# Ledger of designs, part 44: peptides against a protein of PDB entry 5CWW

Target 1, 194 residues: chain A of PDB entry 5CWW
Amino acid sequence: VPKLQGPFDFDLNPEDEQDDEVELKDIYVIGEKPRVADLMRGEEEELEMMKEDQHNGLSLNIICLLSTSGQVKICLDIDGVEAQWLPPRSKNKRLFAPPPEPPSLLTFQTFDTLKPAEVTPDGWPMFSEDATSPYSFYVTHPAGITYISLTPWVFRLESELQSDSEAGTEFRIDLLAKGQGSERDRIFTQTRTQ

## One batch from the design tools (peptide; made by RFdiffusion4, then SolubleMPNN)

Design b2_p29_7_s3 (from b2_p29_7, 13 letters changed)
Fold by OpenDDE base, seed 2:
Structure b2_p29_7_s3 (fold): chain B 194 residues (1-194), chain A 29 residues (1-29)
Amino acid sequence: as target 1 above (194 residues)
Amino acid sequence: DEEKRKRVLEALKKALEKLREEEKRKEEE
């Protein structure tokens, strides 16, 4: 049985200009790609196919959160939260290890997918996957559909994580943070034919 | 490799902290 994990702390949230209570409606998780070192335990042929896959992803979990208002929050799992299974009901009194520090999610980016006039109390925005890329997805709302791609910064961040050179890393990371280059495109808008 | 990874993530955190501080300052002006 999967173990429910949480609560998570959200670090570096932007000050929401809007009132304090962001009601979350949906979550979209992009799992980390396995690290090369973890793949080396497999057969050589599987390794080559997996090497191509390693060049094309982030070695961090990405957690996308969607509010009722259509706000998307992109969070990075910097602590490396692994899927946990409920320990088998073995009666062993596991000594209460001090509760591990709650895992923190780093808020990388926050943006809106809806205009203020499109936000409705009964609106139910949802995530949906893009079959063409693991780092692209859609936000669907009755008012419209927004395409989102994380690709522009994901590969740059991974390049820094995998780089052997420390030279210029701080500068490139600063540019990455400031750029927040997620692509966002409204691909459909529901026209209310009055 | 893990130490470098940690350093990159700390640099990212610091960069985002600075960005949030700059955003806050602009909203207060």
Scores: peptide ipSAE 0.533, ipTM 0.901, DockQ to the pose 0.855
Fold by OpenDDE base, seed 3:
Structure b2_p29_7_s3 (fold): chain B 194 residues (1-194), chain A 29 residues (1-29)
Amino acid sequence: as target 1 above (194 residues)
Amino acid sequence: DEEKRKRVLEALKKALEKLREEEKRKEEE
């Protein structure tokens, strides 16, 4: 049985006055892609790697959170949370290691997918995947559908993580953090037939 | 490689901390 992981601590969460009242409705997880160095050891994987070379994913897990208000929070798993299984019920009192510090997520970006007038108490926004990219997804709500893509900054961040050059890394990371270049496009809006 | 990765992630964290401090300062003005 998979072990429930959490609660997660959110590092660098915006002090939104509303943060204490944010009801989460959905979670979307983008798993880390294996590092290129780890993939090169297997003979059969060379053929699949050559086709995916253009879409080198991030070597970090991304956790997207969606609130009732349509707020999306993009979090990075810096600590590398691995799937844990419930220990088999074997009798040995393994000394309860102090509960590992709760895994922390780094809040990278927060943005809204709904206008204030579109927010409803009974609204149930949901994530849905994009078949064309693991780093693109949709937020569906009765008021409309929003396309989101993380690809612009994901590629840049991975390039820095894999770079052999230390020169200019801090400057490029500062620009990446300031830019927060997630794409957001409202592809459908439900017109209230008055 | 792991040390470099750690440095990049620390730099990212520091950059985001500065942004949050700047946002907070603008809300207080």
Scores: peptide ipSAE 0.532, ipTM 0.900, DockQ to the pose 0.856
Fold by OpenDDE base, seed 5:
Structure b2_p29_7_s3 (fold): chain B 194 residues (1-194), chain A 29 residues (1-29)
Amino acid sequence: as target 1 above (194 residues)
Amino acid sequence: DEEKRKRVLEALKKALEKLREEEKRKEEE
């Protein structure tokens, strides 16, 4: 039986400017690409096809959260949340190990896709995938469609995660964090039909 | 490799912590 996961703790979440509880409406998960080391245990033929794909992704899950207001939060799963199954009812009352600390998500970036005037109480923004890239997606709202791409920073972060050299890593990571380099483009705006 | 990965992620966390602190300071001014 699948275990219900959550609640997740959000680490480094910016203070939401709105005192109102950010109501989440949608979640978009970008699964991590398997690490090369994990693939080496598979059949050699599957390894070649996966190697080409591995160079083009992040070895972390990305969780995108979308609020009613059109706010997007880009979160990184640093702990590597895997699908959890309910432990088999082993009869052995293992001592109450304190419940494992809930997995934390690291909030990388937060931004709005809607203008304040476009926000409606009944607005239901939704994520949709981009068929051209797993690290790009759309936020669709009645007011318009916003294209988002994580590509500008994802590959840089992965390069640091795979780096054999510690030299300059801290500096490059600092630049990465400050850069907030996700692309955000309004590709469609709904003109009020007269 | 795992230790290096951990260090990178800790560095990222620290960088983001600093950024959030700077953001808070700017909002309070």
Scores: peptide ipSAE 0.533, ipTM 0.901, DockQ to the pose 0.865
Fold by OpenDDE base, seed 1:
Structure b2_p29_7_s3 (fold): chain B 194 residues (1-194), chain A 29 residues (1-29)
Amino acid sequence: as target 1 above (194 residues)
Amino acid sequence: DEEKRKRVLEALKKALEKLREEEKRKEEE
């Protein structure tokens, strides 16, 4: 039986302008791609087919959160939260370990998809996937549709995670953090017919 | 490899901490 995971702590959240708890409406999870080193244990033929796909993914889970206001929060699972199964009810496991600290998600980026005038109390923004890329998605709202792509920074971050070189890593990571390189494009805006 | 990966993630965390401090300072001005 799968175990429910959570609660999650959010590390490095921006200070929300409003003291009000951000009401979340939707969650979009991008699963990690397997690391090349973990795949080397398989047959040689599977290695060749996966070489092309491996270059384009992040070896971390990404959790995207969407608020009622159309705010998107991009979080990284640094701790590597794996699917947990309920241990078989064996009577004798001394649950004496303090409950593990809840896993923390690292807030990488927060941005709005709606203008203040487009935010409505009854708004229902939703995520939808892009069939062309696992690291691109849409936010749909009655006011419009926004395309989002994480590909620019995902590629750079994965390159650092797989790099054998320590030289310049801190500098490149600092640039990555400051750049906030997610693409955001409003592809459709609903014209209010007055 | 795991130690290097950990170092990269620690560097990312530190970079983001610095960014949040800078953002907070700009909102207070």
Scores: peptide ipSAE 0.534, ipTM 0.901, DockQ to the pose 0.844

Design b2_p29_8_s1
Fold by OpenDDE base, seed 4:
Structure b2_p29_8_s1 (fold): chain B 194 residues (1-194), chain A 29 residues (1-29)
Amino acid sequence: as target 1 above (194 residues)
Amino acid sequence: SRTDQLAAKLAALADRRRAERLAAAAAAA
């Protein structure tokens, strides 16, 4: 039985966001691609398959969070949180070890998909996948549909994570962090029939 | 700034990954 994990701590969460004010409605997870270091331990045949996969994705889990207001938060699992399973019910009441520190996610970017006037208290925004890319998705709300793509930064970040050279990495990562981040495009807006 | 901290954390990750690759390569040799 999988163990319920959470709550997560959000590192670098925007200061203006009080955790109590954001009601989450949906979560979209993009699983990490294999890392080169993991490749070095595999059989040669598995290595070739994994190399092809590595160049096409980020070696970090991405956790996308969607609020009732249409706010999207893009988080990175820097530490590599693994799925935990419920330990078999061993009868021994383990002494209350202090609850393990909650896992931390790095908040990469936060943005809105709805205009303030489109936000409704009963709004139910949802994620949906893009069949053309694992790093693109849609946010669907009664007011409209927003296309989101992480591709502007995700592959660049992975390139830096896989680089064998330190030269320029800090500078390029700085540019990446200060950049526009994810692509957003409202592809559909529902016309309010007055 | 927040972005500076973000950059620093990502850079640190890059450094760790590089170190891990170097260690793995050394162990395989």
Scores: peptide ipSAE 0.614, ipTM 0.935, DockQ to the pose 0.814
Fold by OpenDDE base, seed 1:
Structure b2_p29_8_s1 (fold): chain B 194 residues (1-194), chain A 29 residues (1-29)
Amino acid sequence: as target 1 above (194 residues)
Amino acid sequence: SRTDQLAAKLAALADRRRAERLAAAAAAA
């Protein structure tokens, strides 16, 4: 049985967001791609196939959160939260282990998919996958559908995480952090037939 | 700024990953 993980602490959460005010409606998780170092421990045959695929994704888990208001929060698992399984009911309640530090997620980006006038109290935005890319998805709301892509930054970030050189890394990461981040495009808007 | 802190945290991650790769390469040698 998987261990219930959480609550997650959000590092670099926008200061204006009172945690109590954000009602989450949906979660979308993009699993990490294997790291080259982890691949080096595998069989040579798997290494050759993965060398061709080295640019296939980010070696970090991405957690996307969606609020009732249509706000999307893109979070990165920098610490590499491993799936925890419930220990077998061994009677040894290690009563005195300090509570493990709550897992922390790094808030990379926060943005809205709805205009203020489109937000309704009974709104139910939902994530849906894009079959063409693991790093693209849709947010569907009664008011409209928004396409989101992480591709503008995800591959560049991975390139920095895989780089053997420190030269220019800080500069490129700074540009990445200051950039527009994810692509966002409203592909459908529900017109109220008056 | 928040952005500066974000950049710093990501840079630190990159540094850790490099160190891990270097250590792995040294262990394989």
Scores: peptide ipSAE 0.612, ipTM 0.934, DockQ to the pose 0.824
Fold by OpenDDE base, seed 2:
Structure b2_p29_8_s1 (fold): chain B 194 residues (1-194), chain A 29 residues (1-29)
Amino acid sequence: as target 1 above (194 residues)
Amino acid sequence: SRTDQLAAKLAALADRRRAERLAAAAAAA
């Protein structure tokens, strides 16, 4: 039986976000791509395939959260949360094992897809995938559709995570963090017929 | 700032990943 994981703690949540104010409606997970070092331990054939795939994705899980208000939160799994299974019912439940620390996600970016006037209490925004890219997706809402792409930063971050040199890494990561470079484009707006 | 902390955490991750690769390479040699 899979172990229920969560609740997740969010590291570096925006200061203005009261946890109680954000009602989540949907979650979109982008699974990590294998790390090159891990691939080198695998079959040579898998290495060749990854060399040919010019754009190896991020070696981190990305968790996107969508609120009722159309707020998107992009979170990174820095610690590598793996699927946990309930331990086999060994009779010796150590009753006193400290509860495992909840996994933490790093909040990379938060942004809105709706204007304040478009937010409704009964809103039901949803994620949908982009078939052309694993790092692009859509947020659909009765008010409109927003295209989101993580590609402006995800590959740059991965490049830093794979770099054998520390030279300039801190600087480039600083620029990446300050840039908050997810692409966001409202591709459709529903005109309210008066 | 929040962004500075974010950058620091990501940089630390990069350092850990580099260390892991170096250790793996050393073990294979």
Scores: peptide ipSAE 0.611, ipTM 0.934, DockQ to the pose 0.817
Fold by OpenDDE base, seed 3:
Structure b2_p29_8_s1 (fold): chain B 194 residues (1-194), chain A 29 residues (1-29)
Amino acid sequence: as target 1 above (194 residues)
Amino acid sequence: SRTDQLAAKLAALADRRRAERLAAAAAAA
């Protein structure tokens, strides 16, 4: 049985966020594409097939979090969090193992999908997938639907992660970090029939 | 700044990935 993982610590969380104030309603996970280096230990033929897949995705897990207020937090799994399974009930709970440090996620970007006037205490924003891209999705709320795409930065980041040269990498990553260029577009707004 | 720290962490990751690829290539040779 898969073990429920969490809570996660958020590295570089926005300073203005009080952790206690954010109620999460939904999670959207984009699984990583396999890394070439991990595949090089396998058969050469499998390596060539997987190289094509790497050009079409990020070799990091992306965890998107959605709050009741419609805030989206995009997090990157830099450390490579692996799925954990429930240990077999070994009777010897070593009482004295320091609690493992909670796994951390890198907070890449945080943004709102709702206007302040659209936020309701009973709101139920949800993620939904986009069939056209694994790196695009929608946030649905009674007030409207917002399209989100990570494509403006995801492929650029992967290019840097796969680069064989250090030349210019730092500069391009600096630009990427400053840009935080996820696309966000409100595609539908519910008209309240007054 | 937060953005500087973000960039530094991503750059460090890129460096680690490059090192891993180089090591793997050397082991296969």
Scores: peptide ipSAE 0.612, ipTM 0.934, DockQ to the pose 0.807

Design b2_p29_8_s3
Fold by OpenDDE base, seed 2:
Structure b2_p29_8_s3 (fold): chain B 194 residues (1-194), chain A 29 residues (1-29)
Amino acid sequence: as target 1 above (194 residues)
Amino acid sequence: SRVEQLAKKLAKLAKEEKRKRLEELKELA
């Protein structure tokens, strides 16, 4: 699992002056699906399991950011794709190459998991994985638990990334934009016993 | 590059999603 160690450059965030002041509490990373070429070097048994999963995975790393207020940002690592198209730089130039620029993260979606009244100074929202899907997870907070699924758009985005034709791409992305985006459901709310 | 074109389109999408979020926050307040 490539440890994406920060710092992450949010160079592709729309210049929203308000995003720089968000206090982050937790990070959840969904790794890119393995490349078939990289899998062919591994054991055949891993290849069969990955073929079934390859149809359901994204070729980009997804970085989810969680603020103290329960705000979630879904970010995509775009540089991971560019590195795939760059000719393998000769091993000798890596020694003098400036440290690889931190991956540029593109904010894909931002949403809240808490109501304003649920936000407390001592609150600590946290990510937790869903054992049933790599593209689903939970945000847990003392006020409640929110289920999040990226499955509604991940497959569609992957289809665009793998498409050989630019024809209709704008239309399909527009459909993604008009869609519901990530699924978000509050599955538990802590009742204040007065 | 194709990736850059996709990135630009996704950036536009992100701006629209932010607008939606702001609208949702106004409805929750």
Scores: peptide ipSAE 0.204, ipTM 0.751, DockQ to the pose 0.047; fails the geometry check
Fold by OpenDDE base, seed 3:
Structure b2_p29_8_s3 (fold): chain B 194 residues (1-194), chain A 29 residues (1-29)
Amino acid sequence: as target 1 above (194 residues)
Amino acid sequence: SRVEQLAKKLAKLAKEEKRKRLEELKELA
């Protein structure tokens, strides 16, 4: 899995939050699904397994950012999309190719995992993976554990990315916008022992 | 491009999600 090592440019953040005020503590990256073309080089059985998993992964990299306050920002690497849609740049690594521009990240969703009263100066929220799904994870904090799943929208977004027709795009995206975003459930809350 | 159109739509979605977050913060406060 190519390690998406930053820096990332946040070009499409909603104007109102100066990202400058958010102290990041952790990053969780969900890599893009392998290209179907790369799978076609393998046995037909792997392709069928990926088709049967309705959770065909998103063809975009997802970057999740976690702040000290328990804020989660879900970002999409849109440059990855452009790279998929752009004809393969002729491998002529021109020696003078400008340094690859850092990936542009689109903030897709921002939400909090902690209540204001749960935020402590010494609190250290962290991501942890869900072994059952690449698009689900946990945010752990001394105050509690929050389960997060991106599955409610990932499939629909992928369907839109793979669509050959612009027809109905507006409608489908509108459904995404009006639909449920990421699933977020507090699965554990630490009771303050008196 | 299709990507640009998608990005624009996703940006709108992000703004709406931000609004929802702010509402949630008010409820938690």
Scores: peptide ipSAE 0.201, ipTM 0.752, DockQ to the pose 0.047
Fold by OpenDDE base, seed 4:
Structure b2_p29_8_s3 (fold): chain B 194 residues (1-194), chain A 29 residues (1-29)
Amino acid sequence: as target 1 above (194 residues)
Amino acid sequence: SRVEQLAKKLAKLAKEEKRKRLEELKELA
């Protein structure tokens, strides 16, 4: 489990009413696609999984945040991208290196998995993985289970990140903007047995 | 930088998604 060394500075635009009132209940991390160089050093099994799944994973870490109200925030670790493009900063961890600035997380999408009437004070929404896809997961709550998939946009975003051409970048990002967001499907609803 | 440009665009997307979420909440209320 990549130890998310917090604190995460959410570059929450200060002008956006700080959903600071959002009590976080759970976190789900989708690790970045391993670099080809790391794949060459990695266990053959990881290489085979990546070769077979033509699904080129995102080169960015995705951090999903879940609130007590069932709100999901999909965040992207942008600093991870910069670190990929920046020559490895000389690991001279000077003893007095300021604490690594918390990774700047960009909120990509925010959505709810619960209806307002389903939100309860004692509710405990949780993430769970989907074994079939690294970019799909579930949010479980006593009121129901919601399937979430990031696949509608993650591959397009990766394509943009890997594009060598600045030409058309604006257009492609606009297509991402106009495109489908994360898939969200309630797969189970707990019927209140009266 | 390319990353900065991407970040700015994604930030815009996030704002739009927030708006959509708020609209959805209003429809569910």
Scores: peptide ipSAE 0.203, ipTM 0.751, DockQ to the pose 0.046; fails the geometry check
Fold by OpenDDE base, seed 1:
Structure b2_p29_8_s3 (fold): chain B 194 residues (1-194), chain A 29 residues (1-29)
Amino acid sequence: as target 1 above (194 residues)
Amino acid sequence: SRVEQLAKKLAKLAKEEKRKRLEELKELA
């Protein structure tokens, strides 16, 4: 998984996001599915397994941001899409690629995993992976554990990104808009013993 | 570009989702 180590430019924050000084606590990155062209160097059996996997992942990097208050932002690396649409630059153009511009992140969804009453100065949330799904994860906090799944929209978004037809695009995007966002389920709540 | 069109649509979705979140927060306050 390419570690996106660079400063993320949140240029695509909708202007109306008053940067309430959201203190970030953790970052969780879901890497884009590998491109078939990059996989052609593998054995035929790996190619078949990867073909099945190619249908099951998003071609964009997903960056999840977690605040101290338990707010999650699901961000998409849109610049990654542009790079996919660029014909594979022949390795030979030694053109001084301008320093890779920091990826522009689009905030796709924002939601809270904690109630206001659960937010404490010393209780900091953290991400943890779901070993059973690359598009599911947990937010762990002393007050509780929240399961999050991106599967309700990831596959539909990928289908739209891979679609060669503009026909029905508006309808499909509307379905993404009206559809359930990320699944969020509080699987554990610590009962405050009064 | 197609990507730009998608980005614009996704940005619209994000704004709508933010609105929903704000409404949820108001109900919890």
Scores: peptide ipSAE 0.203, ipTM 0.748, DockQ to the pose 0.025; fails the geometry check

Design b2_p29_8_s4
Fold by OpenDDE base, seed 5:
Structure b2_p29_8_s4 (fold): chain B 194 residues (1-194), chain A 29 residues (1-29)
Amino acid sequence: as target 1 above (194 residues)
Amino acid sequence: SRTDKLAAKLAELAKKERERRKRLAEELA
């Protein structure tokens, strides 16, 4: 039986966000690219195909959270949340290991997809995938559709995670953290027929 | 600042990943 994971602890939430105030409506998970080490256990033929794709993603899971108000929170799975299985019921009173610390998500970025005037109590923002890129998606709401792309920073972050050199890493990461350059574009706005 | 903390955490992550790869390479040699 799979172990229920969560709740997640959110690290580095915006100072103005009280976790208790954000009602989540949807979640969108972008799975990590396969790690080379995990691929080495696969058949040789799969290894060649993945080498070309190794540059095409982040080695971390990205968890996108969407609130009722249209707020998107981009979180990184820094702990590498793996599927946990319930330990077999061993008859032996094994000392209950302290409950594992809840998995932590690193809040990378938070932004709004709706204007305050567009937020409605009955609003139902939803994620939808972009077939052209795993790191792009849409937020749909009755008020409009917003395109979001994480590509401006994902590949740069991956480059830092895969770098064998420490030279300049701190500087480039600082730029990433300060820039938080997810693309956000309102592609459709519902015109209220007055 | 929040961004400084974020940068620090990402830098730490990068360091851990480098160390992980180094250990893996050493185990395979």
Scores: peptide ipSAE 0.561, ipTM 0.919, DockQ to the pose 0.787
Fold by OpenDDE base, seed 4:
Order: sequence, then C-alpha cells, then structure tokens
Structure b2_p29_8_s4 (fold): chain B 194 residues (1-194), chain A 29 residues (1-29)
Amino acid sequence: as target 1 above (194 residues)
Amino acid sequence: SRTDKLAAKLAELAKKERERRKRLAEELA
C-alpha cells in the first residue's frame, strides 16, 4: 500500500483504506492542554489554574482529517509528545541525514459522516468549531450537518496518561481502543425538494 | 489486530508519560 505521501505518516490506517483513494479537504486541530511541567516554570497562578483545568483536556494534539467523501479520521499526535521529551536533537546537521521521517500520526478512529448516496464529486465537506467544547465539532456538507464529539474517550485517555500507576492501565487502554466511542450525530439533513 | 496495535501504542504512550512525570518529580525533589 503506497504510503500517503504527505507531511504526515499515518500509523494504523485502516487496512482497507488505500491511501490513494482518500482526498483530504479539511483539517481540524485540537491543541493539547498545557502541561503542568511546562507551567511550573511560569507564574504560580497559572499553575493553579491549569491544575484545575487539567481535567478538561487531552495532553496530546488531536488532528482530525476530513475527506471529500465525508470520512473523518481522528489522529493523535504521538510524536509531538515524544518530541517534547527528546533531548535537543544533537544539531549535527549531517548533510546527508535522511530527511527526518515525517511526523507520524496515530490513527485512533475513522468514520463516515455521509452515506454513500450523499457523496458527490463536487461535495466540499468542512469542519466547524463547537464553541462549547474544543473536543466537539461539526462536519458540514451540502447533504447535511454532523455533530461529532470526542469527549466519550478523550477524558478517559487523559486519565490514563496522567495516571501514576500502571495498575489496570493496559486493560483500560484496551477498552478505549476497542470502544473508541466518538459521538456522531446527524443534526441536519438536507431534504431534497422534489 | 489493528485495535490491539492501537492499544499497545497508547499503553506505551501512557508508560512514557508516567516515566516522564516520575523523572520530573525526582528532579524537583
């Protein structure tokens, strides 16, 4: 399967998705919540505020990708988290260093927002923000509007990422991976006026 | 399965994050 030539390598793409068949039309990025460690160097007041807010987000960037067919891919920026931990790459710019491997995105979930009959060649699905939550958004298409929420799993995942104990983590992560659990609701469907 | 691989990657991430926090706590102690 030819790897999607792009700025991102998608890890764990669905096997049935030929990368060549998915034309991306839009991207929606949910930024990571600030990490306490990064704030400990800042004002104490910011630290306290962030401790209270730490329960309100994921410590990973989430990258949502939208195809022309209305397919949504929910990806996690794993490398971004690792890069923050990587000691400063020794600046040995070896002239012949292979181009840095494109940052890998972990494909968490893929789902459709359109029925096959709703997919049009000229369809231009787009993301739109939900002002009430960074982890909820809409996919708009001429055929309709779909509400999406990542909240069912985001906070659970964050809980595992913030856990100080390994006890049960593997089991709970397995449940997360199996359940995924993004909410998807069609809130509007365009009625074809015959 | 894909799901198993996903779980493994997430578990590894959680482990790395825990180790990071542990190191940070040790440095601040």
Scores: peptide ipSAE 0.556, ipTM 0.917, DockQ to the pose 0.793; fails the geometry check
Fold by OpenDDE base, seed 3:
Structure b2_p29_8_s4 (fold): chain B 194 residues (1-194), chain A 29 residues (1-29)
Amino acid sequence: as target 1 above (194 residues)
Amino acid sequence: SRTDKLAAKLAELAKKERERRKRLAEELA
């Protein structure tokens, strides 16, 4: 059952994670690559720029969440894909239409960037971008800096989403889901000189 | 397991997207 944790519904959260226990401090969003269907509606000039970028990203938005404890949650915007299948919501929002269901996020991966001893109540971890890659970023904390890359899985997932053949898809997706997921590397550690 | 559910959801997304493209190609042909 999707758990409502704030403005988003989270699907497939870790079973041991209590909704009230994770204090979020930062959010990092990686926007989806332009869709081919949207390209057909764009001006010819936008079409050429988008064709080159079509192979360089995921067709889904990625939402990264960071807690006070340095926990990172990587989520996929599934509703962004489903919205393509929903008939255009007639702009006539009936005045008494139930509030739109909050968008659902699929929790792809959860991991820690800090050791338990590095976690402090006043700790302030933050995301920062990698200028060299849209699918890599850093988590900065007083205790250290961690590099994170989504490249080990994001392009594989996109390949499956763009495939015209169903042959082997279930097998490859299973391997992707059971894999190690994102790359993590602590690039700097603040040594407290005792 | 959680990973099995994740795999199933991702596979369903891939299937839906493939079906969408197939329908679009058939409409344009």
Scores: peptide ipSAE 0.567, ipTM 0.921, DockQ to the pose 0.786; fails the geometry check
Fold by OpenDDE base, seed 1:
Structure b2_p29_8_s4 (fold): chain B 194 residues (1-194), chain A 29 residues (1-29)
Amino acid sequence: as target 1 above (194 residues)
Amino acid sequence: SRTDKLAAKLAELAKKERERRKRLAEELA
């Protein structure tokens, strides 16, 4: 039986967001690129192809959350949450190891896709994928469609995670944290016909 | 600031990942 994972703790959640105030409507998960160690089990030819692919993704899972208000929260799985399976119910009352600390997600960025005037109580925003890029997606709402791309920072972050040198890392990470340069573009707006 | 804390956490993550790779390389050597 799969172990139900959660609740997740959101680290660095905006201070102004009370847990009760944000109703989540959709989740979009961008899986991590395969780890090199997992690639070593493949044939040498697969390794070469995957080495090229290794440069094209983040080694962390990204979890995007969408609220009723059109707020997008970009979270990073820094703990490397793996699918856990419940151990077979062996009848032995093994002293339950203290429940593992709930996995934490790092809130990287939060932004709105809707203007305040576009937010409606019955609004139902949804994620949809971009077939051309794993790190780009759309938020669809009756008021409009917003294109989002994480590419401006994802590859930079991965470069830091894969770097063998700490030289300049602190500076570059600081720029990443301050910039949080996700691309956001409203590609369609539904004109309210008065 | 929140951004400073974020930067610190990301830097720590990068450090941990470097250390992980270093350990892996040492185990394979």
Scores: peptide ipSAE 0.564, ipTM 0.920, DockQ to the pose 0.796; fails the geometry check

